# Ledger of designs, part 121: peptides against a protein of PDB entry 3T7K

Target 1, 248 residues: chain A of PDB entry 3T7K
Amino acid sequence: KAEKILARFNELPNYDLKAVCTGCFHDGFNEVDIEILNQLGIKIFDNIKETDKLNCIFAPKILRTEKFLKSLSFEPLKFALKPEFIIDLLKQIHSKKDKLSQININLFDYEINGINESIISKTKLPTKVFERANIRCINLVNDIPGGVDTIGSVLKAHGIEKINVLRSKKCTFEDIIPNDVSKQENGGIFKYVLIVTKASQVKKFTKLINDRDKNETILIVEWNWCVESIFHLNVDFTSKKNVLYQKK

## One batch from the design tools (peptide; made by RFdiffusion4, then SolubleMPNN)

Design b2_p19_8_s3 (from b2_p19_8, 10 letters changed)
Fold by OpenDDE base, seed 1:
Structure b2_p19_8_s3 (fold): chain B 248 residues (1-248), chain A 19 residues (1-19)
Amino acid sequence: as target 1 above (248 residues)
Amino acid sequence: SEYEEKVEKDLKETKELPD
């Protein structure tokens, strides 16, 4: 069926998209439309796998979903597109009225607001955002909303190598891992990086660390600090936004 | 279109990670 529908076009574009969707197309596509999209070089995957070499995200806007956050770790993210790209494309293809010799849909007309070329360009960097920030090992409280697994997965996608889960009520100083990064001369390296949810945790961890390791650098942030860093593909250590405690 | 009608619904039903 798809072949017959597409036969009316003299040439077919190859968009070369390997995509996931978030905030759109929850019900997926019908069989004919999937086949059409595939013939146009648009492959949509249900889940993110590194082996699939995903390069595209479909979303109506910037979303705080696991898929969206992870899409910014694609190597590279070539396109972040609104679902209207697919909708308009399929509309044009299914249209019987216009004997269109060509499909006239430009990807650039469907960019997600806020995902600009600066963001896209950063996805071409050989390093991940937290790797560039010299954050490789973090401590994460076990009671984080969204769950340790999901949050941890996002953080790992963005270059955090080790996530130590802290039992916030029972942890001791010995449970806190250092951020094992070689001192680079020009980079503010925090020995202890923690993601917490509550002010009580800040008080607890600052006390534990300062009592045992008084002269060390500490960064305690909220999850939103990570999210903002991901959305910008940059860690701004000058910003106090979502920073609960820092000792330089 | 079949998909266009669901765009708003899908967005509303999207589970974002909490703050």
Scores: peptide ipSAE 0.635, ipTM 0.962, DockQ to the pose 0.845
Fold by OpenDDE base, seed 5:
Structure b2_p19_8_s3 (fold): chain B 248 residues (1-248), chain A 19 residues (1-19)
Amino acid sequence: as target 1 above (248 residues)
Amino acid sequence: SEYEEKVEKDLKETKELPD
């Protein structure tokens, strides 16, 4: 069926998109439309797998979803597009009226607002955002909204190698893992990095660390610190936004 | 189109990670 529909076009574009969707197309696509999209070089996946070499995200806007946050870790993210790209494309293809010799839809007309070329360019870097920031091992409180698995998965996609889950009520100093990174000359390295949800946790962890290891560097942040770092694909250590405690 | 009618619904039903 798709071949018959596409046969009326003299040339078909190859968009070379391997995409996931978030905030759109929850019901997926019908079989004919999937075949059409595939013939145009648009492959849509249900889940993010590194092996699929995903390069595109479809979303109506910037979203704080697992898929959207992980899409910024694609190598590279080539396009972040509104769902209207697919909608308009399929409308044009299914239109019976115009002897359209060519499909005239430009990807750049459907860019998600706020995902600029600067962000896209950073996805071409050989390192992940937290890797560049010398954050490899973190401590995460077990009561984090969204769950440790989802949050941990996003953080790992962005270069965090080890996530230690802290039982906030029962943890001791021995439960806190250091951020094991070799001292690079020019980078602020924090020995202890923690993501917490409550001011009481800040007080607890700062006391535990300072009582046992007084001279060590500590970074305690909110989840929003991580989100902002991901959205900018840069860690700004000069910003105090979403930083709950910092000891250099 | 079948998809156009669902765009607003899908966005409203989207679960974002909390703060």
Scores: peptide ipSAE 0.633, ipTM 0.962, DockQ to the pose 0.831
Fold by OpenDDE base, seed 2:
Structure b2_p19_8_s3 (fold): chain B 248 residues (1-248), chain A 19 residues (1-19)
Amino acid sequence: as target 1 above (248 residues)
Amino acid sequence: SEYEEKVEKDLKETKELPD
């Protein structure tokens, strides 16, 4: 059926998109439209798997979803597109206008607002955002909204190798892991990095660390610090936004 | 289109990670 619909076009574009969707197409696509999209080199996946070599995300805007945050870790993210790309494409294909010999849809006209070339270019870097920031091992409180598994999965996608989950009420100093990174001469490496949810946790962890390791560097942040770092694909250590405690 | 009518609905139903 899709072949018959597409037969009216002399040349078909190959968009070469391997995509996930977030905030759109919750009901998926009908069988004919899936086949059409496949013939145009557009493959839609339900979940993110590294083996699929995903290069695209469809979303109406920047979203704080697991899929959107992880899409910024694609190698590279080639396109972040509005759902209107697919909608307009399918409309043109299903159009009975006899004179359309070609599909005239440009991907660049459908970019998600706020995902610019600077962001896309950073996804081509050989390192992940937290790797570049020398953050490899973090401590995460167990009561984080969204859950440690989801948050941890996003953080791992962006270069955090080890996530230590802290039982905020019962943890001791011995439960806190150091961010074991090779000493770079000129880079401010934090020995202890923690993501927390409450001011009481800041007080607790700062006391535990300072009582045992008085001269060590500490970074305590909220989840929003990580999100902003991901959205910019850069860690700004000069910013105090979403930083709860910092000791250099 | 079948998809266009659902765009706003899908966005409203999207669960974002909390702050």
Scores: peptide ipSAE 0.629, ipTM 0.962, DockQ to the pose 0.839
Fold by OpenDDE base, seed 3:
Structure b2_p19_8_s3 (fold): chain B 248 residues (1-248), chain A 19 residues (1-19)
Amino acid sequence: as target 1 above (248 residues)
Amino acid sequence: SEYEEKVEKDLKETKELPD
């Protein structure tokens, strides 16, 4: 069926998209449309797997979903597109016009607002955002909204190697792991990096660390600090936004 | 389009990670 529909076109584009969707196409596509998309070089996957070499995300806007956040870790993310790309493409293909010489859909017309070339270019870097920031080992409180597994998975996608889950009420100093990174000249390395949810946790962990390991560098942030860092593919250590405690 | 009509619905139903 798809072949007959596409036979009306003299030339078919190859978009070379390996994509996931978030915030759109929850019901998926019909069989004919899937086949059409596949013939146009658009493959849509249900889940993110590294082996699939995903390069595209479909979303109506920037979303704080696991899929969207992880898409910014693609190597590279080539395109972040609105669902209207697919909708308009399929509309043109299904149009009853006898002979359409070409499909005239430009990917650049469907870019998600806020995902610009600067963001896309950073996904071509050989390192992940937190790796570049010398954040490899973090402590995460167990009561984080969204759950440690989901949050941890996002953080790992962005270069966190080790996530230590802290039981907030029972945690001792010995439970806190250091951010074991080699001192590089150009970046402030925090020995202890913690993601917390409450001011009481800040007080607790700062006390534990300062009492046992005096004069060490500490960074305590909210989840939003990580999200903002991901959305910008850059860690801004000069910003106090979403930073709960910082000791240099 | 069957898909166009669902775009707004899908967005509204999307669960984002909390702040």
Scores: peptide ipSAE 0.636, ipTM 0.963, DockQ to the pose 0.839

Design b2_p19_8_s4 (from b2_p19_8, 8 letters changed)
Fold by OpenDDE base, seed 2:
Structure b2_p19_8_s4 (fold): chain B 248 residues (1-248), chain A 19 residues (1-19)
Amino acid sequence: as target 1 above (248 residues)
Amino acid sequence: SELEEKVKKDLEKTKELPD
């Protein structure tokens, strides 16, 4: 069926998209439309796997979903597109009216608002955002909304190698891991990095660390600090936004 | 279109990670 539908076109574009969807197309596509998309070089996957070499995300807008956040770690993310790309493409293909010799849909017309070329260009960098920021090992409280597995997975996708989960009520200083990065000359390395949810945790961890390791650098942030860093593909250490405690 | 309406509904049902 797809071949017959596409036979009316003299030339078919190859969009070369390996994509996931978030905030759209939850029910997927029918068999004919999947085949059409495949013939146009558009493959849509249900889940993110590194082996699939994903390069695209479909979403109606910037979303704080696991898929969207992880898409910014693609190598590279070539396109972040609105679902209207697929909708308009399929509409044009299924249209009987126009003796269209060619499909006239430009990917660049469907860019997600706020994902600009500056963001896309950063996904071509050889390093991940937290790797560039010298954040290798973090401490994460076990009561984080969204769950440690999901949050941890997003953070790992963006270059955090080790996530230590802290039992906030029972943890001691010995349970806190240092951010084991080589002292590079650039003064932006924190020995202890923690993601917390409550002011009481800030008080607890600052006390534990300062009592046992008084002269060390500490960064305590909210999850939103990580999200903002991901959305910008840059860690701004000059910003106090979503920073709960900082000792340089 | 039906597909546009589905996309709107899907967005409403989308679970974002909390703040």
Scores: peptide ipSAE 0.569, ipTM 0.948, DockQ to the pose 0.917
Fold by OpenDDE base, seed 1:
Structure b2_p19_8_s4 (fold): chain B 248 residues (1-248), chain A 19 residues (1-19)
Amino acid sequence: as target 1 above (248 residues)
Amino acid sequence: SELEEKVKKDLEKTKELPD
């Protein structure tokens, strides 16, 4: 059926998209449309797997979803597109009126607002955003909204190697892991990096660290600090936004 | 279109990670 529908076109584009969707197409597509998309070089996956070499995300806007956040770790993310790309494409293909010899849909017309070439270009870098920031080992409180697994998965996708989950009520200094990164001459390396949810945790962890490991560098942030860093594919250490405690 | 309406509904149902 897809072949018959596509036969009216003299040439078919190959978009070469390996995509996931978030905030759209939850129910997927019918069999015919999936086949049409496949013939156009558009393959949509349900889940993110590294082996699939995903290069595209469909979303109506920037979203704080696991899929969206992880898409910014694709190597590279070639396209971040609005669902209207698929909608318009399928509309053209199914249109009976237009003796269209060619499909006239340009990917660049469907870019997600806020995902610009600057962001896309950073996904071509050999390192991830937190790797570039010299953050490899973090401490994460166990009561983080969204859950440690989801948050941890996102962080790992962006270059965090080790996530230590802290039981905020029961943890001691010995439970806190250092960010074991070799001293780079030009970059402020924080020995202790923590993601926390509340002010009481800041007080607790700062006390524990300062009492036991004097004069060490500490960075305590909210989850939003990570999100903003991901959305920009850059860590801004000059910003106090979402930073709860910093000791240089 | 039907698909546009579905996309709108999907967005409304999308669970984002909290702040």
Scores: peptide ipSAE 0.571, ipTM 0.948, DockQ to the pose 0.905
Fold by OpenDDE base, seed 3:
Structure b2_p19_8_s4 (fold): chain B 248 residues (1-248), chain A 19 residues (1-19)
Amino acid sequence: as target 1 above (248 residues)
Amino acid sequence: SELEEKVKKDLEKTKELPD
């Protein structure tokens, strides 16, 4: 059926998209539309797997979903597109109007607002955002909204190697892991990096660390600090936004 | 379109990670 529909076109584009969707197409596509999309080089996957070499995300806007945040770790993310791309494409293909010789839909017309070429270009870098920032080992409080597994998975996708989950009420200094990064000359390295949810945790962890390791560098941030870093694919250490405590 | 309406509904149902 898809072949018959597509036979109306003299030439078919190959978009070469391996995509996931977030905030759209929860019910997926019918078999005919899937086949059409496949013939146009558009493959949509239900879940993110590294083996699939995903290069695209469909979303109506920037979203704070696991899929969206992880899509910025694709190697590279080629396109971040609005669902209207697929809608318009399928609409054009299913249109019974005159022999359209060509499908004239440009991917660039459907870019998600806020995901610009600068962001896309950074996904071509050989390193992940937190790796570039010399953040490899972090401490994460166990009561983080969204859950440690989801948050941890996103952080790992962006170059954090080790996530230590802290039981905020029961933890001691010995439970806090250092960010074991080799001193690079040009980068501020924080020995202790923590993601916390409450001011009480800031007070607790700062006290624990300062009492036992007084001269060490500490970075305590909110989850939003990580999100903003991901959305920009850059860690701005000059910004105080979402930083709860910093000791250089 | 029906598809646009579905996308709108899907967006409304989308669970974002909390702040």
Scores: peptide ipSAE 0.570, ipTM 0.948, DockQ to the pose 0.897
Fold by OpenDDE base, seed 5:
Structure b2_p19_8_s4 (fold): chain B 248 residues (1-248), chain A 19 residues (1-19)
Amino acid sequence: as target 1 above (248 residues)
Amino acid sequence: SELEEKVKKDLEKTKELPD
Protein backbone atom coordinates (compact mmCIF):
# COMPACT_ATOMS: atom_id res chain seq x y z
CA LYS B 1 0.00 0.00 0.00
CA ALA B 2 2.75 2.47 0.88
CA GLU B 3 4.53 1.88 -2.43
CA LYS B 4 1.36 2.57 -4.36
CA ILE B 5 0.76 5.79 -2.45
CA LEU B 6 4.34 6.97 -2.96
CA ALA B 7 4.44 6.00 -6.67
CA ARG B 8 2.87 9.33 -7.61
CA PHE B 9 6.07 11.13 -6.64
CA ASN B 10 8.97 11.28 -9.07
CA GLU B 11 11.48 11.81 -6.28
CA LEU B 12 11.32 10.97 -2.59
CA PRO B 13 13.38 12.71 0.06
CA ASN B 14 15.55 10.78 2.49
CA TYR B 15 15.31 12.60 5.80
CA ASP B 16 17.62 10.14 7.63
CA LEU B 17 15.82 10.47 10.97
CA LYS B 18 16.03 7.97 13.81
CA ALA B 19 13.62 9.42 16.29
CA VAL B 20 11.72 9.07 19.52
CA CYS B 21 8.54 10.91 20.42
CA THR B 22 7.48 12.59 23.64
CA GLY B 23 4.28 14.50 24.31
CA CYS B 24 2.90 13.26 20.97
CA PHE B 25 1.98 10.11 19.03
CA HIS B 26 1.37 8.00 22.14
CA ASP B 27 -0.77 5.60 20.10
CA GLY B 28 1.93 5.34 17.41
CA PHE B 29 1.14 5.12 13.71
CA ASN B 30 -0.79 2.71 11.56
CA GLU B 31 1.15 0.15 9.52
CA VAL B 32 0.81 2.07 6.23
CA ASP B 33 2.06 5.33 7.71
CA ILE B 34 4.99 3.58 9.40
CA GLU B 35 5.94 2.09 6.06
CA ILE B 36 5.59 5.48 4.33
CA LEU B 37 7.81 7.12 6.94
CA ASN B 38 10.37 4.32 6.60
CA GLN B 39 10.50 4.86 2.83
CA LEU B 40 11.25 8.52 3.51
CA GLY B 41 14.11 7.61 5.86
CA ILE B 42 12.12 8.31 9.05
CA LYS B 43 12.32 5.60 11.71
CA ILE B 44 10.45 6.08 14.97
CA PHE B 45 11.43 4.06 18.03
CA ASP B 46 9.40 3.46 21.19
CA ASN B 47 12.37 3.61 23.55
CA ILE B 48 15.85 5.09 23.67
CA LYS B 49 18.65 2.60 23.08
CA GLU B 50 22.24 3.62 22.43
CA THR B 51 22.59 0.99 19.72
CA ASP B 52 19.88 2.65 17.61
CA LYS B 53 22.01 5.78 17.02
CA LEU B 54 19.06 8.10 17.55
CA ASN B 55 19.45 11.59 16.09
CA CYS B 56 15.98 13.14 16.39
CA ILE B 57 13.17 13.89 18.83
CA PHE B 58 9.57 14.80 18.12
CA ALA B 59 7.87 16.94 20.74
CA PRO B 60 5.36 19.82 20.66
CA LYS B 61 7.60 21.90 22.95
CA ILE B 62 10.46 21.60 25.41
CA LEU B 63 9.37 19.04 28.01
CA ARG B 64 10.83 17.76 31.26
CA THR B 65 10.34 14.14 30.22
CA GLU B 66 12.93 11.38 30.45
CA LYS B 67 12.91 11.05 26.64
CA PHE B 68 13.33 14.76 26.02
CA LEU B 69 16.15 15.16 28.54
CA LYS B 70 17.94 12.08 27.16
CA SER B 71 17.52 13.27 23.55
CA LEU B 72 19.91 16.12 24.33
CA SER B 73 22.56 13.43 24.89
CA PHE B 74 22.25 12.01 21.35
CA GLU B 75 25.49 11.91 19.36
CA PRO B 76 24.56 14.18 17.70
CA LEU B 77 21.01 15.35 18.05
CA LYS B 78 20.48 16.50 14.46
CA PHE B 79 16.88 17.65 14.76
CA ALA B 80 14.37 18.52 17.44
CA LEU B 81 11.08 18.76 15.56
CA LYS B 82 7.44 19.49 16.24
CA PRO B 83 4.95 16.70 15.49
CA GLU B 84 3.45 18.93 12.78
CA PHE B 85 6.33 17.81 10.55
CA ILE B 86 4.94 14.27 10.47
CA ILE B 87 1.35 15.49 10.27
CA ASP B 88 1.99 17.79 7.30
CA LEU B 89 4.14 15.19 5.58
CA LEU B 90 1.47 12.50 5.84
CA LYS B 91 -1.23 14.98 4.75
CA GLN B 92 0.73 15.83 1.63
CA ILE B 93 1.39 12.18 0.82
CA HIS B 94 -2.24 11.11 1.29
CA SER B 95 -3.58 14.06 -0.70
CA LYS B 96 -5.31 12.89 -3.90
CA LYS B 97 -5.75 16.31 -5.50
CA ASP B 98 -2.28 17.50 -6.37
CA LYS B 99 -0.04 15.69 -8.84
CA LEU B 100 2.94 16.69 -6.78
CA SER B 101 6.18 15.64 -8.39
CA GLN B 102 8.03 16.25 -5.11
CA ILE B 103 7.42 16.40 -1.39
CA ASN B 104 7.98 20.01 -0.30
CA ILE B 105 8.50 19.82 3.46
CA ASN B 106 11.49 21.55 5.01
CA LEU B 107 12.67 20.18 8.37
CA PHE B 108 13.92 23.57 9.50
CA ASP B 109 10.38 24.97 9.46
CA TYR B 110 9.40 22.58 12.27
CA GLU B 111 12.09 23.20 14.89
CA ILE B 112 10.99 23.05 18.53
CA ASN B 113 10.95 26.53 20.03
CA GLY B 114 13.94 27.03 22.29
CA ILE B 115 16.12 24.30 20.76
CA ASN B 116 18.42 26.38 18.60
CA GLU B 117 21.56 25.66 16.61
CA SER B 118 23.70 26.53 19.63
CA ILE B 119 22.16 23.64 21.56
CA ILE B 120 22.33 21.30 18.56
CA SER B 121 25.99 22.17 17.97
CA LYS B 122 26.90 21.20 21.54
CA THR B 123 25.56 17.68 20.95
CA LYS B 124 28.39 17.26 18.41
CA LEU B 125 31.00 17.65 21.14
CA PRO B 126 32.95 14.48 22.01
CA THR B 127 32.05 14.84 25.71
CA LYS B 128 28.81 14.99 27.69
CA VAL B 129 27.71 18.06 29.65
CA PHE B 130 28.58 16.73 33.13
CA GLU B 131 31.79 15.17 31.84
CA ARG B 132 32.88 18.63 30.63
CA ALA B 133 32.02 19.97 34.06
CA ASN B 134 34.21 17.32 35.78
CA ILE B 135 31.21 15.70 37.48
CA ARG B 136 31.49 11.92 37.23
CA CYS B 137 30.43 10.62 40.63
CA ILE B 138 27.41 12.02 42.47
CA ASN B 139 25.33 11.36 45.54
CA LEU B 140 21.56 11.26 45.09
CA VAL B 141 19.01 11.18 47.90
CA ASN B 142 16.61 8.24 47.79
CA ASP B 143 13.47 10.39 48.25
CA ILE B 144 13.95 12.42 45.06
CA PRO B 145 10.69 13.03 43.18
CA GLY B 146 10.62 11.10 39.91
CA GLY B 147 12.57 8.21 41.41
CA VAL B 148 16.28 7.43 41.58
CA ASP B 149 16.14 5.08 38.58
CA THR B 150 14.66 7.63 36.16
CA ILE B 151 16.76 10.53 37.44
CA GLY B 152 19.85 8.34 37.51
CA SER B 153 19.25 7.17 33.94
CA VAL B 154 19.03 10.76 32.69
CA LEU B 155 22.19 11.75 34.55
CA LYS B 156 24.11 8.76 33.20
CA ALA B 157 23.05 9.64 29.65
CA HIS B 158 24.73 13.02 30.24
CA GLY B 159 28.07 11.67 31.41
CA ILE B 160 27.70 10.84 35.11
CA GLU B 161 29.37 7.47 35.58
CA LYS B 162 28.49 6.65 39.20
CA ILE B 163 25.33 7.44 41.09
CA ASN B 164 25.41 6.71 44.80
CA VAL B 165 21.94 6.59 46.33
CA LEU B 166 21.86 7.96 49.87
CA ARG B 167 19.29 6.86 52.39
CA SER B 168 18.75 10.36 53.73
CA LYS B 169 17.53 9.31 57.19
CA LYS B 170 20.18 6.66 57.87
CA CYS B 171 23.25 7.68 55.92
CA THR B 172 26.61 8.46 57.52
CA PHE B 173 29.72 10.15 56.16
CA GLU B 174 31.07 6.77 55.04
CA ASP B 175 28.09 6.39 52.69
CA ILE B 176 29.01 9.57 50.75
CA ILE B 177 31.21 8.97 47.71
CA PRO B 178 33.77 11.46 46.39
CA ASN B 179 33.70 12.78 42.84
CA ASP B 180 36.93 11.11 41.75
CA VAL B 181 38.22 13.15 38.82
CA SER B 182 41.75 14.06 37.78
CA LYS B 183 42.58 17.70 38.43
CA GLN B 184 42.54 19.68 35.21
CA GLU B 185 44.26 23.09 35.40
CA ASN B 186 41.31 25.39 34.60
CA GLY B 187 38.28 23.44 35.85
CA GLY B 188 36.63 23.79 39.26
CA ILE B 189 36.46 20.27 40.68
CA PHE B 190 34.13 19.53 43.56
CA LYS B 191 35.15 16.57 45.69
CA TYR B 192 31.58 16.00 46.87
CA VAL B 193 28.56 16.51 44.62
CA LEU B 194 25.09 15.90 46.01
CA ILE B 195 21.56 16.22 44.65
CA VAL B 196 19.08 16.80 47.47
CA THR B 197 15.42 17.76 47.93
CA LYS B 198 15.28 19.41 51.37
CA ALA B 199 17.07 22.03 53.41
CA SER B 200 17.42 19.51 56.26
CA GLN B 201 19.50 17.31 53.96
CA VAL B 202 21.80 20.24 53.17
CA LYS B 203 22.39 20.78 56.88
CA LYS B 204 22.98 17.09 57.49
CA PHE B 205 25.41 16.49 54.62
CA THR B 206 27.37 19.70 55.11
CA LYS B 207 27.87 18.80 58.76
CA LEU B 208 28.87 15.21 58.00
CA ILE B 209 31.40 16.26 55.36
CA ASN B 210 32.84 19.26 57.20
CA ASP B 211 33.26 17.28 60.44
CA ARG B 212 35.12 14.40 58.79
CA ASP B 213 36.76 15.88 55.69
CA LYS B 214 37.58 19.48 56.47
CA ASN B 215 38.39 22.04 53.76
CA GLU B 216 37.12 19.90 50.90
CA THR B 217 35.05 21.29 48.05
CA ILE B 218 31.31 20.63 48.18
CA LEU B 219 28.49 21.20 45.70
CA ILE B 220 24.90 20.57 46.81
CA VAL B 221 22.21 21.23 44.22
CA GLU B 222 18.56 20.61 43.43
CA TRP B 223 17.38 18.45 40.55
CA ASN B 224 16.51 21.66 38.67
CA TRP B 225 20.22 22.51 38.57
CA CYS B 226 20.78 19.36 36.55
CA VAL B 227 17.78 20.04 34.30
CA GLU B 228 18.93 23.58 33.52
CA SER B 229 22.43 22.29 32.80
CA ILE B 230 20.98 19.70 30.39
CA PHE B 231 18.69 22.19 28.61
CA HIS B 232 21.65 24.49 28.03
CA LEU B 233 24.16 21.67 27.54
CA ASN B 234 26.41 23.72 29.78
CA VAL B 235 27.14 23.86 33.49
CA ASP B 236 27.33 27.43 34.72
CA PHE B 237 29.27 27.41 37.99
CA THR B 238 28.81 31.17 38.33
CA SER B 239 25.06 30.80 38.69
CA LYS B 240 23.57 30.41 42.16
CA LYS B 241 20.25 29.24 40.73
CA ASN B 242 19.24 25.88 42.24
CA VAL B 243 22.52 25.71 44.19
CA LEU B 244 21.81 25.02 47.86
CA TYR B 245 25.39 24.93 49.13
CA GLN B 246 28.77 25.55 47.57
CA LYS B 247 32.22 25.42 49.12
CA LYS B 248 35.19 26.07 46.91
CA SER A 1 -7.18 17.16 11.76
CA GLU A 2 -7.65 13.99 13.78
CA LEU A 3 -3.89 13.72 14.27
CA GLU A 4 -3.63 17.30 15.50
CA GLU A 5 -6.33 16.65 18.07
CA LYS A 6 -4.60 13.48 19.21
CA VAL A 7 -1.32 15.36 19.65
CA LYS A 8 -3.08 17.93 21.85
CA LYS A 9 -4.57 15.17 23.98
CA ASP A 10 -1.24 13.39 24.21
CA LEU A 11 0.44 16.53 25.46
CA GLU A 12 -2.17 16.89 28.19
CA LYS A 13 -1.50 13.34 29.33
CA THR A 14 2.28 13.69 29.25
CA LYS A 15 3.98 13.12 32.58
CA GLU A 16 6.89 15.43 33.15
CA LEU A 17 9.51 14.90 35.81
CA PRO A 18 8.72 16.95 38.89
CA ASP A 19 10.78 19.80 40.25
Scores: peptide ipSAE 0.568, ipTM 0.948, DockQ to the pose 0.913

## One batch from the design tools (peptide; made by RFdiffusion4, then SolubleMPNN)

Design b2_p20_1_s1 (from b2_p20_1, 12 letters changed)
Fold by OpenDDE base, seed 2:
Structure b2_p20_1_s1 (fold): chain B 248 residues (1-248), chain A 20 residues (1-20)
Amino acid sequence: as target 1 above (248 residues)
Amino acid sequence: SEEYRKKIEEDLKLAEKNAL
């Protein structure tokens, strides 16, 4: 059926998109439309797997979903597109009125607002955002909204190698792991990096670390600090936004 | 086409609700 629909076009584009969707197309596509998309080189996956070499995200806008946050870790993210790309494409293809010999839809017309070429270009870097920031090992409180598995998975996608989950009520200093990175000349390396949810946790961990390892560097942040770092694909250590405690 | 467009609003609301 898809072949018959596409037969009216003398030339078909190959968009070469391997995509996931978030905030759109939750119910997927009908069988004809998915076949049309496949013939145009648009493959849509339900979940993110590294083996699929995903290069595209469909979303109405910047979202704080797992899929969206992880899409910024694609190698590279080629396109971040509004769902209207698919809608307009399918509309043009199904249109009987237009004796169009060619599909004329430009991907660049459907860019997600706020995901510009500067962001896209950073996904071509050989390193991940937290890797570039010398954050390899972090401590994460167990009461983090979204769950430690989801949050940890996002952080790992962006270059954090080790997630240590802290039971905030029961943890001791010995439960806190250091950020094991070699001293590089350029950039503040924090020995202890923690993501927390509450001011009481800041007080607790600050005390535990300072009482046992007084001279060490500490960074305690909110999850929003990580989100902003991901959205910019850059860690700004000059910003105090979402930083709860910092000791250089 | 229009069916997908109508569902996007609902999908977006759900995604915003499930924001990390």
Scores: peptide ipSAE 0.679, ipTM 0.966, DockQ to the pose 0.891
Fold by OpenDDE base, seed 3:
Structure b2_p20_1_s1 (fold): chain B 248 residues (1-248), chain A 20 residues (1-20)
Amino acid sequence: as target 1 above (248 residues)
Amino acid sequence: SEEYRKKIEEDLKLAEKNAL
């Protein structure tokens, strides 16, 4: 069926998209439409796997979903597109109007607002955002909204190698792991990096660390600090936004 | 195609509910 529909076109584009969807197409596509998309070089995957070499995300807007946050770690993210791209494409293909010589849909017309070339260009960097920030090992409180597995998975996608989960009520200093990075000459490396949810945790962890390791550098942030860093693909250490405690 | 468009609004609401 798809071949018969597409035979009306003299030339078919190859979009070369390997995509996931978030905030759209939760029920997927019908069999004909998925075959059409496949023939146009648009492959849609249900889940993110590194082996699939994903390069695209479909979403109505910037979202704080696992898929969206992880899409910014693609190598590279080539396109972040509105679902209207697929809708308009399928609409044009299913149109009974005369032999269209070419599909006249430009990918660039469907960019997600706020995902610009500056962001896309950073996905071509050889390093991940937290790797560039010298954050390799973090401590994450167990009461984080969204769950430690999901949050940890997003952080790992962005270059954090080790996630240590802290049981905030029961943890001791010995449960806190250092951020084991080689001292680079020009960058303030934080020995202890923690993501927390409440002020009582800040007080607890600062006390535990300062009592046992008095002169060490500490960074305690909210999850929103990570989200902002991901959305910008840059860690701004000059900003105090979402930073709860910092000791240099 | 129009069926997909209508469903996007629902899918978006669900995605926003599940925001991290």
Scores: peptide ipSAE 0.679, ipTM 0.967, DockQ to the pose 0.889; fails the geometry check
Fold by OpenDDE base, seed 5:
Structure b2_p20_1_s1 (fold): chain B 248 residues (1-248), chain A 20 residues (1-20)
Amino acid sequence: as target 1 above (248 residues)
Amino acid sequence: SEEYRKKIEEDLKLAEKNAL
């Protein structure tokens, strides 16, 4: 059926998109539309897998979903597009207007607001955002909203190799892992990096670390610090936003 | 195609509710 619908066009574009969707198309597409999209070089996946070499995300706007946050780790993210791209494309294809020799839909007209070329360009870098920031090992409290598995998966997608989950009520100094990174000349290196949810955790962890490892560097942040770093694909160590405790 | 457009609003609301 899709072949018959597309046969009226003399030339078909190849968009070369391997995409996931968030905040749109939760019910998926009908079989004919999937086939049409596939013939146009648009492949939509239900979940993110590294092996699929995803390069695109569809979303109405910037979202704080797992899929959206992980899409900024694609290598590269080529396009972040509004769902209207697919809607308008399918509408044009299903149109019975006899005189359409070509599909006239430009990807650049459907960019998500706030995902600019500067962000896209950073996804072409050989390193991930937290890797560039010398954050390899992080401590994460177990009471984090969204759950440690989801949050941990996002952090790993962005270059954190090891996530240590801290039981906030029962943890001791011995449960806290160091951020094991080689000294680089041009970056802030923190021996202990922690993501926490409460002021009481800041007090607890600062005391535990300072009592046992008195002269070491400490960074304690909120989850929003990670989100902002992901959205900018840059860690700004000069900003105090979402930083709860810092010892250089 | 228009059916997809109508559902986006609902999908967006759900995504915003489930924000990390």
Scores: peptide ipSAE 0.679, ipTM 0.967, DockQ to the pose 0.856
Fold by OpenDDE base, seed 1:
Structure b2_p20_1_s1 (fold): chain B 248 residues (1-248), chain A 20 residues (1-20)
Amino acid sequence: as target 1 above (248 residues)
Amino acid sequence: SEEYRKKIEEDLKLAEKNAL
């Protein structure tokens, strides 16, 4: 059926998109539409797998979903597109008015607001955002909204190698892991990096660390610090936004 | 399809509600 619909076009574009969707197309596509998209080189996946070499995300806007946050770790993210791209494409294809038309839809007209070429270009870097920031090992409190597995998965996608989950009420100093990175000369390295949810956790962890490992560098942040870092594909250590405690 | 457009608004609201 898709072939018959597409036969009216002299040439078909190959968009070469391997995409996931978030905040759109939750119910998927009908069988004809998915076949049409596939013939146009648009492959839509339900889940993110590294083996699929995903290069695109569809979303109405910047979202704080697992899929969206992880899409910024694609190697590279080629396109971040509004769902209207697919809608307009399918509308044009199903239109009976144009007997011999070229599909005239430009991907650049459908860019997600706030995902500019500067962001896209950073996804071509050989390193991940937290790797560039010398954050390899972090401590994450177990009461993090979204759950430690989901949050941890996002953080790992962005270059954090080890996530130590802290049981906030029961943890001791011995449960806190150091950020084991070699001292690079030009970058502020924090020995202890923690993501917390509450001011009481800041007080607890700062006391535990300062009492047992005096004069060490500590960074305690909110999850929003990580999100902002991901959305910018850059860690700004000069910003105090979402930083709860910092000891240099 | 216009059907996809209507669903996007609902999907977006859900995604915003379930934001990390």
Scores: peptide ipSAE 0.678, ipTM 0.966, DockQ to the pose 0.880

